# Designs tried in a protein design run: peptides against a protein of PDB entry 4X86. Part 62

Target 1, 56 residues: chain A of PDB entry 4X86
Amino acid sequence: EGPQLLLSEAVSRAAKAAGARPLTSPESLSRDLEAPEVQESYRQQLRSDIQKRLQE

## One batch from the design tools (peptide; made by RFdiffusion4, then SolubleMPNN)

Design b2_p25_1_s2
Fold by OpenDDE base, seed 3:
Parts: C-alpha cells; structure tokens; sequence
Structure b2_p25_1_s2 (fold): chain B 56 residues (1-56), chain A 25 residues (1-25)
C-alpha cells in the first residue's frame, strides 16, 4: 500500500534538506544505518510523530 | 509520510554529525 521509506532514504532526504553530505561513502553510511538499535530508535520516533499528527 | 519521516531522520543526522560522519556543504 504505497511506498515505504527506509531510514536510509529518509536520512538521504533529510541530509539534502539540511545541506549535509556524508564524509564516508553513501554505501557505508547506509550500512551503518542498518544497525538494529538505530532502526528501532527511528521507528519509535516515527511512530510517536505519527501519533502526534493524528491527535492534532 | 516523506516530510514526517524526515523529522526523525534529522535527529539521526545530528548524531552522525556529532560523530564526525557528516560535513556541511
């Protein structure tokens, strides 16, 4: 049901918006972002933000 | 969801910058 943005994709978009770029290769950054603790933190924050929007 | 997803992603970027993994253009 529609596209789902991965953390790596979201980070890429955010980096562009912030005018930032990785000092390491994009591939290495993507690999680092696959760490379970980073993924879980992102998921929780995203869920929280969605809930806030639903209650506005 | 793209704009919404960018909010938590910016927090991740902040941490990466603190670790010296990012540079500003």
Amino acid sequence: as target 1 above (56 residues)
Amino acid sequence: LRELSEQPALEVLKRLEEQGLLERE
Scores: peptide ipSAE 0.328, ipTM 0.796, DockQ to the pose 0.621
Fold by OpenDDE base, seed 1:
Structure b2_p25_1_s2 (fold): chain B 56 residues (1-56), chain A 25 residues (1-25)
Amino acid sequence: as target 1 above (56 residues)
Amino acid sequence: LRELSEQPALEVLKRLEEQGLLERE
C-alpha cells in the first residue's frame, strides 16, 4: 500500500521485531544483504506473498 | 506493503541466523 521497503530496511524492521542482531557488524550484514541470491529470494517471496494476498 | 514486506524479510533473517550471522536476544 505505502512506500516499498528496501530489503535492508525490511530486514532491519524484522530484526527489531524478532530481537535479532548481527553477530559480525552492521556493515557486514549490509554487505551480506547485497548478495544477488539473497535479494532474488526476497523479491520472489515478496511477489509470491503479494499474489497470495490478492487471491484471498 | 510495509507489513507484507516484513514477511519475506523474516525468511531472510531465518536463513542468516542458520548461517550463524545473527543472534537473538
Scores: peptide ipSAE 0.337, ipTM 0.794, DockQ to the pose 0.640
Fold by OpenDDE base, seed 2:
Structure b2_p25_1_s2 (fold): chain B 56 residues (1-56), chain A 25 residues (1-25)
Amino acid sequence: as target 1 above (56 residues)
Amino acid sequence: LRELSEQPALEVLKRLEEQGLLERE
């Protein structure tokens, strides 16, 4: 496995896989992803998911 | 880590879609 992805990179990959696109603009989406609470939620979920993988 | 990172990212996408900020192709 490679380096951890930034939220924006992870979202871009997930969006492509899910066939999702922003209704506003990529720039607007990027700004929304910069919100501290969104970044923290992502970090916490990522940490939780890693822990789950280690425990399984 | 890339596949693992996509899981929380999908949750973010879900929330954004619920807010009307995203659409599916």
Scores: peptide ipSAE 0.333, ipTM 0.794, DockQ to the pose 0.651
Fold by OpenDDE base, seed 4:
Structure b2_p25_1_s2 (fold): chain B 56 residues (1-56), chain A 25 residues (1-25)
Amino acid sequence: as target 1 above (56 residues)
Amino acid sequence: LRELSEQPALEVLKRLEEQGLLERE
C-alpha cells in the first residue's frame, strides 16, 4: 500500500464528507489522482499536517 | 492517519472541483 492507495482512500472519504461526486467515471478520477504533481502535493500536505499535530 | 489524511485530500478535491472534474451535491 503506497501513497497512491492512501490518496485514493483519503479522497473517497473526503468526497463523502464534502458531498462531492466525480463528473466522469471513478476510473477517470483515479487516473487524475495518479498524476505525480497531485501525489506529491498530497504527500507534502499530509507530512505537514502530521507535524502540526505532533506539535499540538 | 486516516483522519489526518482527510484534510490534504480535501485540498486535492478542491483543485479537482476547480478543474470541473467534480460537483457537490
Scores: peptide ipSAE 0.341, ipTM 0.794, DockQ to the pose 0.568

Design b2_p25_1_s3
Fold by OpenDDE base, seed 2:
Structure b2_p25_1_s3 (fold): chain B 56 residues (1-56), chain A 25 residues (1-25)
Amino acid sequence: as target 1 above (56 residues)
Amino acid sequence: LLELSERYAQRILQAYEAAGLLERE
């Protein structure tokens, strides 16, 4: 449910906005954050926060 | 949703920074 947001994309955008970059490479960072277990954890956290707001 | 995603993104970046894996321009 809801729009598909990738953690890797969110971090990439945030890093760019902050003028920050990984010492490795943006590609390596994105690869790490694209791991299915990492993305799933992010999705669950996002869903949880949305649910909390709806219950307030 | 964008706000929440940005919040988590910042947390991730802070973790990388704390670990000495991030540099700023």
Scores: peptide ipSAE 0.450, ipTM 0.853, DockQ to the pose 0.637
Fold by OpenDDE base, seed 3:
Structure b2_p25_1_s3 (fold): chain B 56 residues (1-56), chain A 25 residues (1-25)
Amino acid sequence: as target 1 above (56 residues)
Amino acid sequence: LLELSERYAQRILQAYEAAGLLERE
């Protein structure tokens, strides 16, 4: 299973916090980041990072 | 978890910025 947070949501939050916006549109950026292979890579990275934290 | 996700998101944003696809207000 693992984390179900969307990369698109995380990037949206981070962009807002940084005052940054895509030159296209937020919706277009979110669409790109919702691609299954992109989301899977993100999930694997989060899982790896969580494992590191648990071992510290 | 949110902190980790946001740190990863920052890396993604940096890649987009490097590609000239972001602007800041």
Scores: peptide ipSAE 0.452, ipTM 0.853, DockQ to the pose 0.600
Fold by OpenDDE base, seed 1:
Structure b2_p25_1_s3 (fold): chain B 56 residues (1-56), chain A 25 residues (1-25)
Amino acid sequence: as target 1 above (56 residues)
Amino acid sequence: LLELSERYAQRILQAYEAAGLLERE
């Protein structure tokens, strides 16, 4: 729930903000981070973090 | 949610950096 942001997009934005780039390519990194299992882990982590904040 | 997304993304970037897979512009 809330605004959707793919992990690949989030990392791309963070990398740009930090002036960093992958040694391979932005496209290769995005492809890796778009793997379903990786995105699912990201989603679960976000949900967990939100739940923690709601319980504080 | 955006803040949390950015924090998690930064953690991922830190892991890549630690592995020597990132370079700075």
Scores: peptide ipSAE 0.449, ipTM 0.852, DockQ to the pose 0.664
Fold by OpenDDE base, seed 4:
Structure b2_p25_1_s3 (fold): chain B 56 residues (1-56), chain A 25 residues (1-25)
Amino acid sequence: as target 1 above (56 residues)
Amino acid sequence: LLELSERYAQRILQAYEAAGLLERE
């Protein structure tokens, strides 16, 4: 029941919306963001934020 | 959830921009 969005997907969407692109490549950025530890920290952050909002 | 994910994503992008790793149109 936790957050299921991938950070890589979220950043891709945000980059598109902002008209921004990585100097290296979208693929290299995605690779960085798909690292397990990065995704886990993102998941924990979302979970925490959701819980905070539900408690307000 | 989308809003939260986007906010976090923007923070990530901001870090990359600060590091000089992004270009904007």
Scores: peptide ipSAE 0.452, ipTM 0.853, DockQ to the pose 0.630

Design b2_p25_1_s4
Fold by OpenDDE base, seed 2:
Structure b2_p25_1_s4 (fold): chain B 56 residues (1-56), chain A 25 residues (1-25)
Amino acid sequence: as target 1 above (56 residues)
Amino acid sequence: LLSLSEEPAQRILDELLERGLLERE
């Protein structure tokens, strides 16, 4: 349950919008961002942000 | 929902820029 958004996709979109690119490779960066613990951290942050918005 | 997802993504982006893993063109 909860938001099912990929951090790798979100960062990719943000980087594109900001005109940023990886110094290594897109594939290497995506691999790191797709790690389960990293994705879970992102999910928790997103959930927290949603809760904050609802409480305002 | 996608708009809200931009906030943590931007935080991560800024951190990656600071760490030198990303650069702005």
Scores: peptide ipSAE 0.327, ipTM 0.787, DockQ to the pose 0.603
Fold by OpenDDE base, seed 3:
Structure b2_p25_1_s4 (fold): chain B 56 residues (1-56), chain A 25 residues (1-25)
Amino acid sequence: as target 1 above (56 residues)
Amino acid sequence: LLSLSEEPAQRILDELLERGLLERE
């Protein structure tokens, strides 16, 4: 249910735009950001942000 | 949706920079 946006992908895009790179490896960072608890937190934040926008 | 996703992603990015897991070029 809801958008299935990957935090790892979103962070990757944000990092690229900011000129930032991982000190370990892109693969390790992606794996960590794809953890279920991390993804769920991201989903909750997105849901909250969407609701705020809809109420404006 | 992609535009909205940038806000929490940027917050996470800032945390990762602070933790020393990312560096700015």
Scores: peptide ipSAE 0.326, ipTM 0.789, DockQ to the pose 0.610
Fold by OpenDDE base, seed 1:
Structure b2_p25_1_s4 (fold): chain B 56 residues (1-56), chain A 25 residues (1-25)
Amino acid sequence: as target 1 above (56 residues)
Amino acid sequence: LLSLSEEPAQRILDELLERGLLERE
């Protein structure tokens, strides 16, 4: 239910735009960002941001 | 929707930069 966007993909896009790269490896970072609890936190933030935008 | 996803992603990116897991080129 609700948006199901991947944080790893979103961070990857943001990193490219900012010219940032991992100090370890892209694979290790992606693994950390794909953790269920991290993804759920991202989903909650996204839901909240959408609600705030609708209230503007 | 994609544009809205940039906001929390940017917050996470900033945190990762602060933690030293990412660096700017």
Scores: peptide ipSAE 0.326, ipTM 0.787, DockQ to the pose 0.599
Fold by OpenDDE base, seed 5:
Structure b2_p25_1_s4 (fold): chain B 56 residues (1-56), chain A 25 residues (1-25)
Amino acid sequence: as target 1 above (56 residues)
Amino acid sequence: LLSLSEEPAQRILDELLERGLLERE
């Protein structure tokens, strides 16, 4: 339930827009960002941000 | 929704840059 956006994808887009690249490798970074605990943290942050926006 | 997703992504991006895991082109 709720938004189902991948952090890895979001960071990838943000990095691309900012002209940033991994110092190690895209695969290594993706592995870290796709970890379930990391993704869950991102989801919670996004959910919280949405809730805050609705309360503004 | 996508626009809102950019905010936490940017925060994380900045953190990754700070940690030296990413570099700016």
Scores: peptide ipSAE 0.324, ipTM 0.787, DockQ to the pose 0.620

Design b2_p25_2_s1
Fold by OpenDDE base, seed 4:
Structure b2_p25_2_s1 (fold): chain B 56 residues (1-56), chain A 25 residues (1-25)
Amino acid sequence: as target 1 above (56 residues)
Amino acid sequence: SEAEILAYNQQLAEQALRSVAEKRA
């Protein structure tokens, strides 16, 4: 259990919160972040890390 | 806590953003 976001959405929110803007096209960046292998790796890491945090 | 999890997720996202930017450069 815990918040679940797509990597692209999480990165977008993080960038806005930090006041950062990528030099490359946001569309291009989103495309790279939405690649299946990248999203799967993020999903696994997020699930694992949330689980660890809940066990604290 | 929920707040801690959200903060950690934000940190991971920021790290990913930097990693992608560095890889493209």
Scores: peptide ipSAE 0.095, ipTM 0.556, DockQ to the pose 0.243
Fold by OpenDDE base, seed 2:
Structure b2_p25_2_s1 (fold): chain B 56 residues (1-56), chain A 25 residues (1-25)
Amino acid sequence: as target 1 above (56 residues)
Amino acid sequence: SEAEILAYNQQLAEQALRSVAEKRA
């Protein structure tokens, strides 16, 4: 199985790594990112794209 | 490779960050 990061966690890590902060409050952003439909879409996209890359 | 996967994940997360911010703005 591929990476099992929640979107909110992934975004948080990305923000830290990039040395950037969201323009909106972290709490509000996290709430939006933690919506089930958003998380599921992210998971599906990540899985799909990983599979495509592995097939190359 | 795993490195590529991690790099992509980070890129995707950054894109998601921008997308959400833009939608809220």
Scores: peptide ipSAE 0.097, ipTM 0.563, DockQ to the pose 0.301
Fold by OpenDDE base, seed 5:
Structure b2_p25_2_s1 (fold): chain B 56 residues (1-56), chain A 25 residues (1-25)
Amino acid sequence: as target 1 above (56 residues)
Amino acid sequence: SEAEILAYNQQLAEQALRSVAEKRA
């Protein structure tokens, strides 16, 4: 129910698009971003904001 | 629109990246 996007994947795409690279280990960053609580928070925020935009 | 969704997703991801980087610094 709702968008199923991985935050780690989204961040990787964003970083590539912006031409930015993590100053820390990419693997460590990915692990942090893939934590269940972090991923769920991202999903909820994205879902909520998408719904708001659809109502505009 | 789909374009707006994709743009927002990118912005949110970039913001998250900066937030994590700042916490590590």
Scores: peptide ipSAE 0.095, ipTM 0.563, DockQ to the pose 0.329
Fold by OpenDDE base, seed 3:
Structure b2_p25_2_s1 (fold): chain B 56 residues (1-56), chain A 25 residues (1-25)
Amino acid sequence: as target 1 above (56 residues)
Amino acid sequence: SEAEILAYNQQLAEQALRSVAEKRA
């Protein structure tokens, strides 16, 4: 239910757009960002923000 | 739209990255 956007994908897109390269490996970064508690918090924030925009 | 949602998501991620960088500096 709700948006299924992954934080890891969002960060990857943002990093690419900014031309930034992390000091840690992409695999390690993805592992941390894909942790369930981190992803759930991000999803809730994203859903809330989208709902606010739709209500405007 | 899907494109608008993806763009907003990317913007949110960029803001988060900047926030982390500022806190670490």
Scores: peptide ipSAE 0.078, ipTM 0.530, DockQ to the pose 0.281; fails the geometry check

Design b2_p25_2_s2
Fold by OpenDDE base, seed 1:
Structure b2_p25_2_s2 (fold): chain B 56 residues (1-56), chain A 25 residues (1-25)
Amino acid sequence: as target 1 above (56 residues)
Amino acid sequence: SAAATLAYNQALVDQALASVAARRA
């Protein structure tokens, strides 16, 4: 196992864990989540969270 | 070390982003 760093993967896992289904097609959701600006925002948040955990 | 851990995670993130960019290219 290893950390999954793609937002699309994170959302997919969360949806499965919650038993949730998208209102739109899964393909459309994936396309939106793979947008570079969205992924970059997620990357920054992920890095911030990791840094906070290391400082604890 | 903490620095090494951060560097490793950053490399993984960069790789993931590169993969996304490649799929959209």
Scores: peptide ipSAE 0.065, ipTM 0.555, DockQ to the pose 0.051
Fold by OpenDDE base, seed 5:
Structure b2_p25_2_s2 (fold): chain B 56 residues (1-56), chain A 25 residues (1-25)
Amino acid sequence: as target 1 above (56 residues)
Amino acid sequence: SAAATLAYNQALVDQALASVAARRA
């Protein structure tokens, strides 16, 4: 079991908070961010980040 | 903190967009 937050959702939240807009269409961005290898990389990073915070 | 959250969010966006750009190149 691991983090459930999707990269696409995380990026959307971050972009909104920062007032950032990608040059590509939202659909293209979502498509690319939903690629399995990209999502898996994010999941691993998120898990690592959480573990680091808990160990502080 | 709020500042840390904002910095982290920006880093997430930058990293994700860089990854997308690299793959689409």
Scores: peptide ipSAE 0.069, ipTM 0.511, DockQ to the pose 0.223
Fold by OpenDDE base, seed 3:
Structure b2_p25_2_s2 (fold): chain B 56 residues (1-56), chain A 25 residues (1-25)
Amino acid sequence: as target 1 above (56 residues)
Amino acid sequence: SAAATLAYNQALVDQALASVAARRA
């Protein structure tokens, strides 16, 4: 058990915190966020961010 | 340690990616 790292979950939490509402349907948004290339980009970004924080 | 934390986080991300791939399969 650990932190949720799915992009869809991260975006959902961020949207709720900001009070933002998607312009498209939740289903369409979820489909886009679950695309392999999008999730891979998110993974790389997270890894980069963690490494930067370790170097600080 | 920092190294252990990095490895743990990488494993979690890989697990998430595997989960996404499984759902799309």
Scores: peptide ipSAE 0.069, ipTM 0.554, DockQ to the pose 0.054
Fold by OpenDDE base, seed 2:
Structure b2_p25_2_s2 (fold): chain B 56 residues (1-56), chain A 25 residues (1-25)
Amino acid sequence: as target 1 above (56 residues)
Amino acid sequence: SAAATLAYNQALVDQALASVAARRA
């Protein structure tokens, strides 16, 4: 349940939109962000953050 | 530094969350 968005994809999109260079290599960043436990935490954070914003 | 790297990554995540929230609102 909830939105299905990969953290690695979300961060990549954000970086491109901002024209920003990660402090680590893009490959290293993507690798870290694709860890299953990190992805699950992001899913929960995403749902929570959306709910908070909808209440504002 | 490690702290700077983590802060930067968190900022990118926050920006991504804001963008997704805006699209769903």
Scores: peptide ipSAE 0.072, ipTM 0.513, DockQ to the pose 0.073

Design b2_p25_2_s3
Fold by OpenDDE base, seed 1:
Structure b2_p25_2_s3 (fold): chain B 56 residues (1-56), chain A 25 residues (1-25)
Amino acid sequence: as target 1 above (56 residues)
Amino acid sequence: KEEEILAYNRELADQALASVAAARA
């Protein structure tokens, strides 16, 4: 389970919670989520959020 | 504890969505 799976799950969950649907097709979204900058951004935010939660 | 986990997961999901939105802009 790599960052791509984690991100896709997070996006799916966020979309559900927000009552939103992707503007692009699932295939296009999947392709977009493979972009290195997107995954890296998520990784950094994940790390930051983990640190925040550990401090709570 | 479960509530805390759910809150944490929601936070991560929100951040992920924000990141995707920003990257796609």
Scores: peptide ipSAE 0.089, ipTM 0.549, DockQ to the pose 0.330
Fold by OpenDDE base, seed 4:
Structure b2_p25_2_s3 (fold): chain B 56 residues (1-56), chain A 25 residues (1-25)
Amino acid sequence: as target 1 above (56 residues)
Amino acid sequence: KEEEILAYNRELADQALASVAAARA
């Protein structure tokens, strides 16, 4: 259960909530999310979010 | 074309990430 899995699940839930559907399978979208720049950005965001929660 | 599908999926992913970030802000 690393950032990659969390990212794919977060994107999936957000897409469903927004009514957005990929033109390819969810697996293909998840594979696209494996792009290093995307994962690094999410990792930084996640760490920042966690730090903010800890400081509340 | 396939390139348009890939571009769409990337844009979808970016928008979803933005939505997640906004929801957690």
Scores: peptide ipSAE 0.062, ipTM 0.468, DockQ to the pose 0.052
Fold by OpenDDE base, seed 3:
Structure b2_p25_2_s3 (fold): chain B 56 residues (1-56), chain A 25 residues (1-25)
Amino acid sequence: as target 1 above (56 residues)
Amino acid sequence: KEEEILAYNRELADQALASVAAARA
């Protein structure tokens, strides 16, 4: 999978839970989520979370 | 038009990320 898939899935689930929908198809939202700065931020968060879990 | 839609989608993504982060905190 990787951070990209995890991020897209997380965003999709969160948006669905909130009842929010993109104005265009989900593909447009997915393309926006491919922004390097967004994915890098999520990657760092994921790594941090993993480290925390390993240290528990 | 398109630019406005893209801006909305980005905002949606940011809000969703915030929600996920809050839920995981």
Scores: peptide ipSAE 0.132, ipTM 0.585, DockQ to the pose 0.052
Fold by OpenDDE base, seed 5:
Structure b2_p25_2_s3 (fold): chain B 56 residues (1-56), chain A 25 residues (1-25)
Amino acid sequence: as target 1 above (56 residues)
Amino acid sequence: KEEEILAYNRELADQALASVAAARA
């Protein structure tokens, strides 16, 4: 499971918790999550969060 | 129309991503 799958799972869980649903199929939402800028942002945030936790 | 639906999905993805990032912080 690469960052792409991790992001999709994270978004799915967050959407359920918030009671939000895409107006189209989950596949369409997943396609939006594949945007390079979105995935890069997630990767950076994830790494940053891990580093912060390690430094605590 | 479709354009609005796609925009909504993108916004949903962005919001969810932000929520996940905030929760992990």
Scores: peptide ipSAE 0.083, ipTM 0.519, DockQ to the pose 0.052

Design b2_p25_2_s4
Fold by OpenDDE base, seed 4:
Structure b2_p25_2_s4 (fold): chain B 56 residues (1-56), chain A 25 residues (1-25)
Amino acid sequence: as target 1 above (56 residues)
Amino acid sequence: SEEEILAYNVQLAEQALQSVAEKRA
């Protein structure tokens, strides 16, 4: 249960929204961001923030 | 809302990008 959005996809959207491009190759960046521990921590943080917003 | 969820995704993604960049430096 919880939000289902890959961190790599979120980073892509953030970069586009900010008008920025990573210096690191997209392939290398995606590989690092798709690591299970990184994705899990992002999911937990996102869920926590959403719950906080809903409680306001 | 969907808009709020998207906003948080963008913010957290930007934060994650910065963290990764700092670790690589």
Scores: peptide ipSAE 0.091, ipTM 0.550, DockQ to the pose 0.355
Fold by OpenDDE base, seed 1:
Structure b2_p25_2_s4 (fold): chain B 56 residues (1-56), chain A 25 residues (1-25)
Amino acid sequence: as target 1 above (56 residues)
Amino acid sequence: SEEEILAYNVQLAEQALQSVAEKRA
């Protein structure tokens, strides 16, 4: 249902684009970002925002 | 478009990073 983009991948791309490095270990950050509730929240927000753009 | 999707994807990820940073600060 909806976009199936991984938040962890999105964060990696965003960090690269911003030239930023995680202050914590990449492994620890990935664990937090890959938590199901976090991923689901991101997916819902992404879907909602895309839908809003389509309605404009 | 795919470009818009990617743009929002990155934007949301940046927001997530900021939130994580704030929570850990």
Scores: peptide ipSAE 0.091, ipTM 0.551, DockQ to the pose 0.337; fails the geometry check
Fold by OpenDDE base, seed 5:
Structure b2_p25_2_s4 (fold): chain B 56 residues (1-56), chain A 25 residues (1-25)
Amino acid sequence: as target 1 above (56 residues)
Amino acid sequence: SEEEILAYNVQLAEQALQSVAEKRA
């Protein structure tokens, strides 16, 4: 279990917040970000980081 | 809080985006 936000969605939000536009196509970027192993690694890191902050 | 979760997501997403950009360069 843990956070269920998609990395692709998070990257989109980050890009908008920073006013950044990728040089590559959104489709190509999304394919890389939506790979299961990448998404799982992101989820685990996010969960771990949140837990660390809660323990501070 | 939801605000903290969102902030952490943005931070990690920015890092991921930079990593992808570096791999493509």
Scores: peptide ipSAE 0.094, ipTM 0.551, DockQ to the pose 0.337
Fold by OpenDDE base, seed 2:
Structure b2_p25_2_s4 (fold): chain B 56 residues (1-56), chain A 25 residues (1-25)
Amino acid sequence: as target 1 above (56 residues)
Amino acid sequence: SEEEILAYNVQLAEQALQSVAEKRA
């Protein structure tokens, strides 16, 4: 349950939308961002912040 | 860092939600 978008995908989309390039290679960045603990933290924080905004 | 990137993307999501709220107001 919760947001299904992977952090790596979110970062990629954000970079493209901003017309920016990551400091590290896209491949290396995606690998690091796909670490389970990083992804889980992102999911939890994203869901929490969405809930807070909906309750305001 | 991964922590900074995470914080940035959470902020991005919050901005998107704020934009939706403003459009619906």
Scores: peptide ipSAE 0.050, ipTM 0.475, DockQ to the pose 0.068

Design b2_p25_3_s2 (from b2_p25_3, 16 letters changed)
Fold by OpenDDE base, seed 1:
Structure b2_p25_3_s2 (fold): chain B 56 residues (1-56), chain A 25 residues (1-25)
Amino acid sequence: as target 1 above (56 residues)
Amino acid sequence: SEAARLQEQLAKVAERERAEAARRA
């Protein structure tokens, strides 16, 4: 298994750092963020961003 | 070395993504 990169975790950390609270319940938000298609899009974007940085 | 480590991590993520997508298809 590769590294675990969870969008829900990333968003939670970002929200905490920004002092922001979800408009919906944390559980509902996590459910939405953990949807396979959303999670996959995040990982793809993250991979792309890291690759760009490595090429700079 | 750091770049190589990151590339390895990216490769593992990509492999897992493809495998998971294939299982859901």
Scores: peptide ipSAE 0.081, ipTM 0.645, DockQ to the pose 0.032
Fold by OpenDDE base, seed 5:
Order: C-alpha cells, then structure tokens, then sequence
Structure b2_p25_3_s2 (fold): chain B 56 residues (1-56), chain A 25 residues (1-25)
C-alpha cells in the first residue's frame, strides 16, 4: 500500500486549526468525507493542485 | 527537470492509490 491521503483527516485538522465547528454532526460529516468517490476526487484535486504549483 | 521528476512521482503514487481505492470500493 502507498501513502494514505485522507480527506476526513485533512478536514479535521483544518477545522481544529480554524476553530470551526460543522453545523452537522461530526459522524455525518465523516461519513460524507470518507465516501470512496469523494475521497478519490479529493486525492485527484490535491495531486492536480500540487502539480500546478510545481510548475510555477 | 526536478519539477518534472516530482510530478512523475506524484502521478505514480496517485495511480497506485486509485487502484487500491478501486479494490476497496
């Protein structure tokens, strides 16, 4: 297995850093963020963003 | 270039993760 990039983990870290609290339950948010299609779209977006910045 | 090498590495990692995610789904 390669590196595990988790959207749920990234969002949790960002929320804590910003002092933000979701309007929905943490459990519901986690389920949405951990859905395979959402997780994959995040991974693709993250890769794309990093690649674009490397080209700057 | 260094940037091109890093991009290639990221692409390979992403492809592996996508394949693994597809197996889990």
Amino acid sequence: as target 1 above (56 residues)
Amino acid sequence: SEAARLQEQLAKVAERERAEAARRA
Scores: peptide ipSAE 0.093, ipTM 0.658, DockQ to the pose 0.033
Fold by OpenDDE base, seed 4:
Structure b2_p25_3_s2 (fold): chain B 56 residues (1-56), chain A 25 residues (1-25)
Amino acid sequence: as target 1 above (56 residues)
Amino acid sequence: SEAARLQEQLAKVAERERAEAARRA
């Protein structure tokens, strides 16, 4: 239980903001990004980045 | 401080996620 931030949603948002299009289909990209190990790595990175920002 | 409180919350989230991942393994 806690904040739920999905990497797939973050990447989709970033791609739209940058005007970038993936070389693969959106469905394939989402499938890869939603893998548990990838999502966990993202959450760890996000937590680390937020903590660094709070320490500034 | 507010920053310290937020850091504590993030730490708790991390611990819960690790525990959940360990249960799935």
Scores: peptide ipSAE 0.077, ipTM 0.645, DockQ to the pose 0.031
Fold by OpenDDE base, seed 2:
Structure b2_p25_3_s2 (fold): chain B 56 residues (1-56), chain A 25 residues (1-25)
Amino acid sequence: as target 1 above (56 residues)
Amino acid sequence: SEAARLQEQLAKVAERERAEAARRA
């Protein structure tokens, strides 16, 4: 299958790049982001976004 | 087209993921 991006990793990298800190603890944020349903939603969004770009 | 092929692949992955999610629910 294609590349698998973890939402938790993506958010972590984005936060670092932006110099942003989570409003909640990093651990709590990670826990929320690692929830299977959240991760699945993220993958679906990425797939959708890629598909949209391919249609441009 | 290559784009169409890629879209098809992504669609298949999506379907698999939905099926897996349904099994976990």
Scores: peptide ipSAE 0.085, ipTM 0.660, DockQ to the pose 0.033

